# Peptides against a protein of PDB entry 7K3S: the designs that were tried, part 19

Target 1, 60 residues: chain A of PDB entry 7K3S
Amino acid sequence: MEELSGKPLSYAEKEKLKEKLAFLKKEYSRTLARLQRAKRAEKAKNSKKAIEDGVPQPEA

## One batch from the design tools (peptide; made by RFdiffusion4, then SolubleMPNN)

Design b2_p13_4_s1
Fold by OpenDDE base, seed 5:
Structure b2_p13_4_s1 (fold): chain B 60 residues (1-60), chain A 13 residues (1-13)
Amino acid sequence: as target 1 above (60 residues)
Amino acid sequence: KLREEREKKEKEE
């Protein structure tokens, strides 16, 4: 088993990894927010189509 | 914090 005793990452390498992780977390959060907006928009489109098709909306 | 971590690095090189 080659020891994954990789040389200890320098301070600069650790900071670059922290920056990459922060970027990936930000892009994940943006993608999740897009998905949530898309699901809300789909529900709103289906509700508009149900009105157009004369289907009684379930009373809230 | 960030400045102190840089100053520690310069003392270990």
Scores: peptide ipSAE 0.044, ipTM 0.657, DockQ to the pose 0.007
Fold by OpenDDE base, seed 4:
Structure b2_p13_4_s1 (fold): chain B 60 residues (1-60), chain A 13 residues (1-13)
Amino acid sequence: as target 1 above (60 residues)
Amino acid sequence: KLREEREKKEKEE
């Protein structure tokens, strides 16, 4: 058993780590929201194409 | 309260 007897992180070190984690959670949520918008846009394009290929063009 | 607790911990370093 390697004793992970790393010196206990100071209060300031713990707060800096909490700030880094809050930043990473914000960037993750932003990236996830971009991915979800991209997937919705792709589904909307595929549904428009299926309508365009399935509607007989009105002969003028 | 939260600001005073931070200042107290900063003075203990």
Scores: peptide ipSAE 0.048, ipTM 0.659, DockQ to the pose 0.007
Fold by OpenDDE base, seed 2:
Structure b2_p13_4_s1 (fold): chain B 60 residues (1-60), chain A 13 residues (1-13)
Amino acid sequence: as target 1 above (60 residues)
Amino acid sequence: KLREEREKKEKEE
């Protein structure tokens, strides 16, 4: 067993790491929400194009 | 709880 020979993190260091982790989780969730919005917008554009290409223009 | 855990650790330094 490799004893991870790191000095035990102080309480203040552990709290700073918890704050950094909470920030990173928030930014990750924000990025995922943007990606999911982009994918939904792309699907909506592709569905609109498929409807527009499927309507025969009335020959005037 | 979270306040008491902070105060307990401040006494251990």
Scores: peptide ipSAE 0.044, ipTM 0.650, DockQ to the pose 0.007
Fold by OpenDDE base, seed 3:
Structure b2_p13_4_s1 (fold): chain B 60 residues (1-60), chain A 13 residues (1-13)
Amino acid sequence: as target 1 above (60 residues)
Amino acid sequence: KLREEREKKEKEE
């Protein structure tokens, strides 16, 4: 058991940590939204390719 | 209130 007996953080240190956590949560949510958009776009491309590979193009 | 509480604590350091 590592005793997390660190000195009690000052009010300023706690607020600085809250600001860092708020920033990290914002960047995480932005990155997650980008990743989810990319995965949806990939799924849409893969579904379009699966339709294109499953339909014999009539050679005109 | 929240700004005044920050300014009070910043003067006590």
Scores: peptide ipSAE 0.051, ipTM 0.656, DockQ to the pose 0.007

Design b2_p13_4_s2
Fold by OpenDDE base, seed 4:
Structure b2_p13_4_s2 (fold): chain B 60 residues (1-60), chain A 13 residues (1-13)
Amino acid sequence: as target 1 above (60 residues)
Amino acid sequence: ELLEKVKEEEEKE
């Protein structure tokens, strides 16, 4: 059993890891918000297409 | 910005 007894992280190393984690959480939330907007835009396109295919445009 | 600062700090060790 290789002892993964890595030296206890210093206070500075722990703060650096907390900062990295806070950044990754922010980028995750940004990406999730983009995905949610894309899904809403897709639903809005599909609803417009269903109206266009279902209503004969009156020729005027 | 933060990823770049993190890379610059990793290159200094």
Scores: peptide ipSAE 0.066, ipTM 0.716, DockQ to the pose 0.011
Fold by OpenDDE base, seed 3:
Structure b2_p13_4_s2 (fold): chain B 60 residues (1-60), chain A 13 residues (1-13)
Amino acid sequence: as target 1 above (60 residues)
Amino acid sequence: ELLEKVKEEEEKE
């Protein structure tokens, strides 16, 4: 049993941990939004390729 | 050290 006999975190250490957790949550949310946008963009590109493969390009 | 990097990334936005 690891003794959780760590000194009680000071008020300042708790606030510092809250700030770090808020930052990590923000970065996680940003990364998740980028991933979701990338997946949507990939699906939109695949849908555009399916339309372009069905339309004979007028030769220039 | 880790807080200064967190502040630099927060100020860069």
Scores: peptide ipSAE 0.055, ipTM 0.698, DockQ to the pose 0.016
Fold by OpenDDE base, seed 1:
Structure b2_p13_4_s2 (fold): chain B 60 residues (1-60), chain A 13 residues (1-13)
Amino acid sequence: as target 1 above (60 residues)
Amino acid sequence: ELLEKVKEEEEKE
C-alpha cells in the first residue's frame, strides 16, 4: 500500500517520475510514428488499386 | 528494460 500521505515527493521520487515521463514520451512518439506510417501505407495500397483499373490502354 | 528497472527500484523502498 503506497501511502498517499500528502508528504512532498523526495528528490529520488521526483527523478524516478521524470525518468518514467521521459520513457512514456519516447514510447508515445515511437507509437505515433508507427501509426502514421501504417495509415500512409494503407492509403498507398488503396490508391494503387484505383490507378490500375482506370488507365485506358491506347488501342492502335 | 527501463520499466523493469523502475519496478525493481520501487520494490526496494
Scores: peptide ipSAE 0.093, ipTM 0.725, DockQ to the pose 0.011
Fold by OpenDDE base, seed 2:
Structure b2_p13_4_s2 (fold): chain B 60 residues (1-60), chain A 13 residues (1-13)
Amino acid sequence: as target 1 above (60 residues)
Amino acid sequence: ELLEKVKEEEEKE
């Protein structure tokens, strides 16, 4: 068993670590929401191309 | 901001 030779984190170090984790979770959720918007925008562009390529341009 | 303050405190130890 590798003894986790880390000194037990103080109360202050644990609170600092909780704050870091809360920040990272917020930035992750923001990035995920941005990625989901980008994927929806890409799908909407690809569906517009499929509709435009299926409409015969009226020969004038 | 918070991530930068965290790096500055880790460089001080």
Scores: peptide ipSAE 0.068, ipTM 0.713, DockQ to the pose 0.012

Design b2_p13_4_s3
Fold by OpenDDE base, seed 3:
Structure b2_p13_4_s3 (fold): chain B 60 residues (1-60), chain A 13 residues (1-13)
Amino acid sequence: as target 1 above (60 residues)
Amino acid sequence: KLREEREREEREK
């Protein structure tokens, strides 16, 4: 573990890190929402195909 | 918090 034995971050450095963290949290949430939409779209496609092909869907 | 942190840094200069 590199001990963060650096000089205390200035206010400006802390605010810059808060802004970066807020940006990363936003991009994470956007990526999760895309993944969840993709999973729902795949489930909907598979359900449509299973109804069309008469194949029982595996319960998740 | 944010104002108190700024005032603390101004006292350490």
Scores: peptide ipSAE 0.070, ipTM 0.662, DockQ to the pose 0.007
Fold by OpenDDE base, seed 4:
Structure b2_p13_4_s3 (fold): chain B 60 residues (1-60), chain A 13 residues (1-13)
Amino acid sequence: as target 1 above (60 residues)
Amino acid sequence: KLREEREREEREK
């Protein structure tokens, strides 16, 4: 068994990794929110086209 | 815990 006896991370190294992880979680959440908004906007556009093609415009 | 880890690092410098 390769002992993963890498030198224990210092407190400062652990805090730097926590900050990097917090940043990555924030960017991931922003990207997911953007993707979900885009999917909702696409569904709304497709539903609007289906209504516009299915409603006879009132002849004036 | 977190305070004790900081005080340990200050003693190792």
Scores: peptide ipSAE 0.075, ipTM 0.678, DockQ to the pose 0.007
Fold by OpenDDE base, seed 2:
Structure b2_p13_4_s3 (fold): chain B 60 residues (1-60), chain A 13 residues (1-13)
Amino acid sequence: as target 1 above (60 residues)
Amino acid sequence: KLREEREREEREK
């Protein structure tokens, strides 16, 4: 068992890691919100195209 | 936690 007892991170190093983690969580949430909007827009385009092409929508 | 960690580093200087 290699003890992963690396030197304890200083307070300054831990705060820098918390700041990086908060930034990464914000960017991740922004990217997910963009992806979800894109997926909704694609579904809406496909539904509009299916109506225009005379294909019966599967009733939900 | 965060206050106690600052007070620890001030004692190690």
Scores: peptide ipSAE 0.072, ipTM 0.670, DockQ to the pose 0.007
Fold by OpenDDE base, seed 5:
Structure b2_p13_4_s3 (fold): chain B 60 residues (1-60), chain A 13 residues (1-13)
Amino acid sequence: as target 1 above (60 residues)
Amino acid sequence: KLREEREREEREK
């Protein structure tokens, strides 16, 4: 059992971990926004294709 | 906050 009783992380180590976490949260949010935009774009393409193909859109 | 955390670490060394 490695004794995870390691010395309390220095302020500088805690700040480096906070910066890494902030970076990862930013990249996650960007990726999620890109995925949501792609999903909306595919829905919009499918709607345009259905209009072009003369298929009546089911009015929701 | 930042200064107080540094001062606490200097007392704990």
Scores: peptide ipSAE 0.064, ipTM 0.659, DockQ to the pose 0.007

Design b2_p13_4_s4
Fold by OpenDDE base, seed 1:
Structure b2_p13_4_s4 (fold): chain B 60 residues (1-60), chain A 13 residues (1-13)
Amino acid sequence: as target 1 above (60 residues)
Amino acid sequence: ELREERERREREE
């Protein structure tokens, strides 16, 4: 077991890490929402094109 | 954000 033989983090260092973690969680959620929106937009473009081309839509 | 937080801390010292 690699003992993480680091000095115990100060209170201020722990709070700074919590703030960084909260920021990263927020940016993750924003990025995920953007990815999901992009995926829905591509599905909507492909569905519009497939209707125009007379291709049967896979029912969801 | 992380830069602005550093600049805020440096102003509060």
Scores: peptide ipSAE 0.126, ipTM 0.737, DockQ to the pose 0.011
Fold by OpenDDE base, seed 3:
Structure b2_p13_4_s4 (fold): chain B 60 residues (1-60), chain A 13 residues (1-13)
Amino acid sequence: as target 1 above (60 residues)
Amino acid sequence: ELREERERREREE
């Protein structure tokens, strides 16, 4: 556990770190939501392909 | 902490 044995951060540095942390949390949540949507879309594509490969396409 | 640091700054002005 690295003790942050550094000079106490100024108010401005703490606020800048909070803004960065809030931004990173927002982008993480956005990325997680995109990933979850992508995984759902992939499952839905795989289920459609499994149905389409299971139905003989009418030869034209 | 952040409230206390604001109150410290307001006392040092």
Scores: peptide ipSAE 0.114, ipTM 0.732, DockQ to the pose 0.006
Fold by OpenDDE base, seed 5:
Structure b2_p13_4_s4 (fold): chain B 60 residues (1-60), chain A 13 residues (1-13)
Amino acid sequence: as target 1 above (60 residues)
Amino acid sequence: ELREERERREREE
């Protein structure tokens, strides 16, 4: 069994990994929020187009 | 955190 006793990461290496993880989480959250906003904007465009085309919206 | 890492090193020597 290869001992995965990789040299204990220095405090500075652990902090650098925490910073990278925090950055990646922030970029993920921004991308997810953009995707959700785009999906909502498409629904709002489709609803406006259905009103313009005189199609009765299915009431929710 | 920094204090706990020192105390861990002193136990592994």
Scores: peptide ipSAE 0.086, ipTM 0.700, DockQ to the pose 0.006
Fold by OpenDDE base, seed 4:
Structure b2_p13_4_s4 (fold): chain B 60 residues (1-60), chain A 13 residues (1-13)
Amino acid sequence: as target 1 above (60 residues)
Amino acid sequence: ELREERERREREE
């Protein structure tokens, strides 16, 4: 058993780590939402191209 | 630091 021979974190150090973790979770969620939006936009572009190549333009 | 980084990102969005 490796003794967790680290000095016990003070209350203030624990609160600072909780704040850092909350910030990183917020940033991760924002980045994930952007990535999901981008993937949906790419799928929508690829489906529009497949429709445009499959619809004969109405000859005037 | 962490507050300033938050305020910076909220200004860049």
Scores: peptide ipSAE 0.114, ipTM 0.737, DockQ to the pose 0.018

Design b2_p13_5_s1
Fold by OpenDDE base, seed 1:
Structure b2_p13_5_s1 (fold): chain B 60 residues (1-60), chain A 13 residues (1-13)
Amino acid sequence: as target 1 above (60 residues)
Amino acid sequence: EEARERLRREEEE
């Protein structure tokens, strides 16, 4: 059992950990928004391809 | 855990 040799985190250490947590939450939200946008764009592309493969181009 | 270990190293420099 690793003794949690818990030196109490200083005020500065706690603030630095809060900043790191805020940064990670921001990057998570940004990545989630990108993923949701990519899934919407993929659905829109698949809908356009299904229309284009169904129209014979008139030979000019 | 890693974020606490990095912080200890940054305080020992």
Scores: peptide ipSAE 0.157, ipTM 0.773, DockQ to the pose 0.009
Fold by OpenDDE base, seed 3:
Structure b2_p13_5_s1 (fold): chain B 60 residues (1-60), chain A 13 residues (1-13)
Amino acid sequence: as target 1 above (60 residues)
Amino acid sequence: EEARERLRREEEE
């Protein structure tokens, strides 16, 4: 592991990094929720189509 | 807010 041999971050830089990290965690959670919703919507579309087409759904 | 705006600019580069 390269030790990040940088100057010690100021308090203000640490707070800015905490804010960036909080933002990234929020966007990650938002993206994950979108992905999970998309997967559920796809499954629901496939299930509706399979009911309509009379095709047995493969259990995942 | 400022850190969020900087991060958006860093994502557009």
Scores: peptide ipSAE 0.144, ipTM 0.784, DockQ to the pose 0.015
Fold by OpenDDE base, seed 5:
Structure b2_p13_5_s1 (fold): chain B 60 residues (1-60), chain A 13 residues (1-13)
Amino acid sequence: as target 1 above (60 residues)
Amino acid sequence: EEARERLRREEEE
C-alpha cells in the first residue's frame, strides 16, 4: 500500500480543485441538457411524421 | 493542465 504521503493541500489548491469540479459539473449539465433536447426533438419529428402520414386530406 | 503544471513546479522547488 503506497501511503499517499502527499502534503496536505493548501487552501488555494483546495479552492482550485473546487473551481475545476464546479466547471466540470457545469459542462456535464450543459451536455446532458443538449442530449435531452436532441432526444425530445427526435421524438417530436417522429410524432409529426406519424400525424402527417395518417391524415387523408379531404378533397374539396 | 495549468493547475497541474503549477503543482509539479511547486513540488520540484
Scores: peptide ipSAE 0.122, ipTM 0.745, DockQ to the pose 0.008
Fold by OpenDDE base, seed 4:
Parts: C-alpha cells; sequence; structure tokens
Structure b2_p13_5_s1 (fold): chain B 60 residues (1-60), chain A 13 residues (1-13)
C-alpha cells in the first residue's frame, strides 16, 4: 500500500477543488452538448442533400 | 492559474 503521505487537505483546499471540479464538469457538458448538436445538424444536412439528389428537379 | 500559484507558495513555507 503506497501510503498517500499527502498532508490532509484543509477544508478550504477541499472546497476549492470541489469548485474547480464543478467548473470542469460544466464546461465538459457544454462542449459535449455543442458536439452533439453539430453531429445532428450534419446528419440533417446530409439527409436533405440525399433527398435533393434523389428528386428530379422540376425543370421550370 | 492563480489557485495553483497559491498552492505552490503554501508548500514552500
Amino acid sequence: as target 1 above (60 residues)
Amino acid sequence: EEARERLRREEEE
């Protein structure tokens, strides 16, 4: 067992680490939501293009 | 960054 010979973090240090972790979780979720929206928008563009290439344009 | 610099100063005391 490696003794975690780190001095026990003070209450203030623990709260500061919790705040940093909460911030990082928020930025991660925000970035993930952007990526998921981008991927959905790309699929929706590709499906519209596949429909447009498959429909004979009405010659005006 | 500031929070990491404070922690480094407290380890040097």
Scores: peptide ipSAE 0.113, ipTM 0.736, DockQ to the pose 0.009

Design b2_p13_5_s2
Fold by OpenDDE base, seed 2:
Structure b2_p13_5_s2 (fold): chain B 60 residues (1-60), chain A 13 residues (1-13)
Amino acid sequence: as target 1 above (60 residues)
Amino acid sequence: KKKLEELEKEEKE
């Protein structure tokens, strides 16, 4: 068992890591919301095209 | 609003 012989992080280093983690969680949530909007817009475009092309939409 | 890059620069001082 290699003990991960990392010196214990200082209080300041731990707070800095919490700030970085909070920032990354926010950017992740922003990116996820963009992806979800893109997927909804793609579904709406594909449904509009299938109506325009006279293809019966599968009932939901 | 501080960016991640600004947070990384403040750790090297």
Scores: peptide ipSAE 0.086, ipTM 0.742, DockQ to the pose 0.012
Fold by OpenDDE base, seed 1:
Structure b2_p13_5_s2 (fold): chain B 60 residues (1-60), chain A 13 residues (1-13)
Amino acid sequence: as target 1 above (60 residues)
Amino acid sequence: KKKLEELEKEEKE
């Protein structure tokens, strides 16, 4: 195990890292929700186009 | 974006 040869992080540095991590987790979740919404919107556009072009929707 | 950049500024003070 490489002992990370560095001064132990202060309490304040650890709290700043926790805040940065909480922010990054929030932005990750927001980005994931945006991606899921974009994929749903693409499927809805493709479905609307297939109906307009008279292509039978594959029943599930 | 603004909140992460703020936390990075507070680390340099």
Scores: peptide ipSAE 0.091, ipTM 0.741, DockQ to the pose 0.012
Fold by OpenDDE base, seed 3:
Structure b2_p13_5_s2 (fold): chain B 60 residues (1-60), chain A 13 residues (1-13)
Amino acid sequence: as target 1 above (60 residues)
Amino acid sequence: KKKLEELEKEEKE
């Protein structure tokens, strides 16, 4: 067991770490939602283009 | 909306 060789975090330091963690979780969820939206938009664009160009869609 | 950098500045004060 690595001894957490550090002074116990104050109440204020713990609250600050909770705020930082909440921020990071929020930015992660936003980034994930953006990535998922981008992938859906790319698939929809490629589908529209291949219908327009008469090219068979690669089934995933 | 507070940024991570703003949170780090408020910890150093």
Scores: peptide ipSAE 0.097, ipTM 0.747, DockQ to the pose 0.013
Fold by OpenDDE base, seed 4:
Parts: C-alpha cells; sequence; structure tokens
Structure b2_p13_5_s2 (fold): chain B 60 residues (1-60), chain A 13 residues (1-13)
C-alpha cells in the first residue's frame, strides 16, 4: 500500500479547496439548468413539427 | 470562468 504520505493540508489550503469546490458546484448547476432548458426546447420544437406534419405526437 | 482562474492564480503566489 503506497502510503499517500502527503503532508496534511493547512487550514488555508483546505479553505481554498472548499472555495474551488463551491465554484465547480455552481458551474455544474448552471450547466445542468442549461441542459434541462435545451431538452425542453427540443421537445417543444418536436411537438410543433409533429402538428405541422400532421403526425400524432408520441404520448409522453 | 474568470473567478476560477483568479482562485488558481492566488494559489501560485
Amino acid sequence: as target 1 above (60 residues)
Amino acid sequence: KKKLEELEKEEKE
């Protein structure tokens, strides 16, 4: 077992890692919200096209 | 984007 003999992170290093993690969580949530909006917009476009083409919409 | 780059710069100083 390679001992991960890394020096224990200082208080300042731990706080900086928490700030980076909080930023990454915020960017993840923003990206997820964009993805969900894109999926809703795609469904709305497909529904409009199905009405225009006279094709029955697949029951969701 | 700018905020993560700022946090990375402050780690290298």
Scores: peptide ipSAE 0.084, ipTM 0.738, DockQ to the pose 0.012

Design b2_p13_5_s4
Fold by OpenDDE base, seed 1:
Structure b2_p13_5_s4 (fold): chain B 60 residues (1-60), chain A 13 residues (1-13)
Amino acid sequence: as target 1 above (60 residues)
Amino acid sequence: SKKLEELRKREEE
């Protein structure tokens, strides 16, 4: 572990980093939820297409 | 994101 041999962050700098981290966590969660929704929508499209093409759906 | 850009502007100031 590289010891970050830097000056101790002030209280204000620590709070600013906490705000940035909270924001990044929120954007990560939003992106993950979007990805999960996209994967569900793709499965639902593939299922509709398989029904329309008369292909027996593999039981999931 | 508007909020990330706002956080960057506050670092340059």
Scores: peptide ipSAE 0.099, ipTM 0.715, DockQ to the pose 0.013
Fold by OpenDDE base, seed 3:
Structure b2_p13_5_s4 (fold): chain B 60 residues (1-60), chain A 13 residues (1-13)
Amino acid sequence: as target 1 above (60 residues)
Amino acid sequence: SKKLEELRKREEE
């Protein structure tokens, strides 16, 4: 068993890691929400094209 | 990100 003999993280180092993790979680959630919105927008565009390809455009 | 860069600068001090 490799002793994880890393020096015990100070309180300040632990709080800094918590802040980094909170930031990374926020950026992950933002990126995921953006990806989900993009996928929904793509599906909505593909569904609109499928409806528009079935409706004869009124000639202007 | 500005906040990630601030966190790095505070590691070099």
Scores: peptide ipSAE 0.107, ipTM 0.724, DockQ to the pose 0.012
Fold by OpenDDE base, seed 4:
Structure b2_p13_5_s4 (fold): chain B 60 residues (1-60), chain A 13 residues (1-13)
Amino acid sequence: as target 1 above (60 residues)
Amino acid sequence: SKKLEELRKREEE
């Protein structure tokens, strides 16, 4: 069994990794919110097209 | 992102 004898991270290295992880979690959440907004906008566009194709334009 | 760039710069010092 190769002991993963990784030297214990210093306090400063652990805090730096926590900051990096917190940043990545924030960017993930922003990206997810954008994706969810895009999916809602697409559904709203598809619902409008279904109304426009289903209403015979009154011939003037 | 400005914060990701700041974290990268502190890794290269």
Scores: peptide ipSAE 0.098, ipTM 0.724, DockQ to the pose 0.013
Fold by OpenDDE base, seed 2:
Structure b2_p13_5_s4 (fold): chain B 60 residues (1-60), chain A 13 residues (1-13)
Amino acid sequence: as target 1 above (60 residues)
Amino acid sequence: SKKLEELRKREEE
């Protein structure tokens, strides 16, 4: 069994990894919010099209 | 991302 005896990360390396993780979590949340907004916009477009195709134009 | 690239550059110094 090769012990993954990776040298214990220094305090500075741990803080740098925490900063990277916080940044990645922020970018993930931003991307998720964009995806959710896109899905809401798609549903709103599909509902508008379903209303426009379902209204019989009044024959003049 | 500019911030992730900045974090990499500070590892190579």
Scores: peptide ipSAE 0.104, ipTM 0.724, DockQ to the pose 0.012

Design b2_p13_6_s1 (from b2_p13_6, 4 letters changed)
Fold by OpenDDE base, seed 1:
Structure b2_p13_6_s1 (fold): chain B 60 residues (1-60), chain A 13 residues (1-13)
Amino acid sequence: as target 1 above (60 residues)
Amino acid sequence: LSEEERRRLEEEE
């Protein structure tokens, strides 16, 4: 374990790190929401394919 | 932010 006895971060460095963490949290939540939406859309496509293979097209 | 506040913010994710 490297001793993290590094110089105490300045107030400005702490605020910059807070902003970076808030940005990363926002991008994580956005990516997670995208993944969850994609998984829901995949389930909905699989249910539509099961219906479309069983419905005779209405004659025009 | 304290180091402890950072750790809490990383563990909540």
Scores: peptide ipSAE 0.161, ipTM 0.770, DockQ to the pose 0.011
Fold by OpenDDE base, seed 4:
Structure b2_p13_6_s1 (fold): chain B 60 residues (1-60), chain A 13 residues (1-13)
Amino acid sequence: as target 1 above (60 residues)
Amino acid sequence: LSEEERRRLEEEE
């Protein structure tokens, strides 16, 4: 077992890593919400097309 | 994160 006995990070280095991790978690959550919204919008578009292709447009 | 790295990641959204 290689001891990952790296020198203990300073308080300032730990806080900087926590801030970076909090930012990356926020960005991940935002990207996931966008992806979920896009998938819902695509399903809603496909449901509208299935109704339009099944009704013969009355030739006026 | 630098302020520049934060801005670049926010603009890509």
Scores: peptide ipSAE 0.095, ipTM 0.729, DockQ to the pose 0.016; fails the geometry check
Fold by OpenDDE base, seed 3:
Structure b2_p13_6_s1 (fold): chain B 60 residues (1-60), chain A 13 residues (1-13)
Amino acid sequence: as target 1 above (60 residues)
Amino acid sequence: LSEEERRRLEEEE
């Protein structure tokens, strides 16, 4: 990895990076919550189908 | 941004 020993970031550049990181962390958390909701919805569909098909539910 | 937060970003690249 090239150590980008670049010029020390200005205060304004550091705050801009902090804002970008806060945004990315928020979007990550939103995406993770969406993924977890999708996985729960998929399990709930599979459970409904398995009950309808008379298949024994795998215990959690 | 702390120097530690900067170092962690530099270690992920």
Scores: peptide ipSAE 0.172, ipTM 0.755, DockQ to the pose 0.011
Fold by OpenDDE base, seed 5:
Structure b2_p13_6_s1 (fold): chain B 60 residues (1-60), chain A 13 residues (1-13)
Amino acid sequence: as target 1 above (60 residues)
Amino acid sequence: LSEEERRRLEEEE
């Protein structure tokens, strides 16, 4: 157990830290939501290709 | 961010 012998953070340093943590959590959630949307969009593209490849064009 | 603060964020993922 390394001693957490850091100088006591000032109130302003603690608030700046909380802001950085909130920013990182927000960017993580944003990235995760982007990944989930990309996976859903890929599934939707694959389903459209399966419908387009399954419609025989009527020969005129 | 301290390494301890980064570790706490990684444990919530």
Scores: peptide ipSAE 0.146, ipTM 0.759, DockQ to the pose 0.013

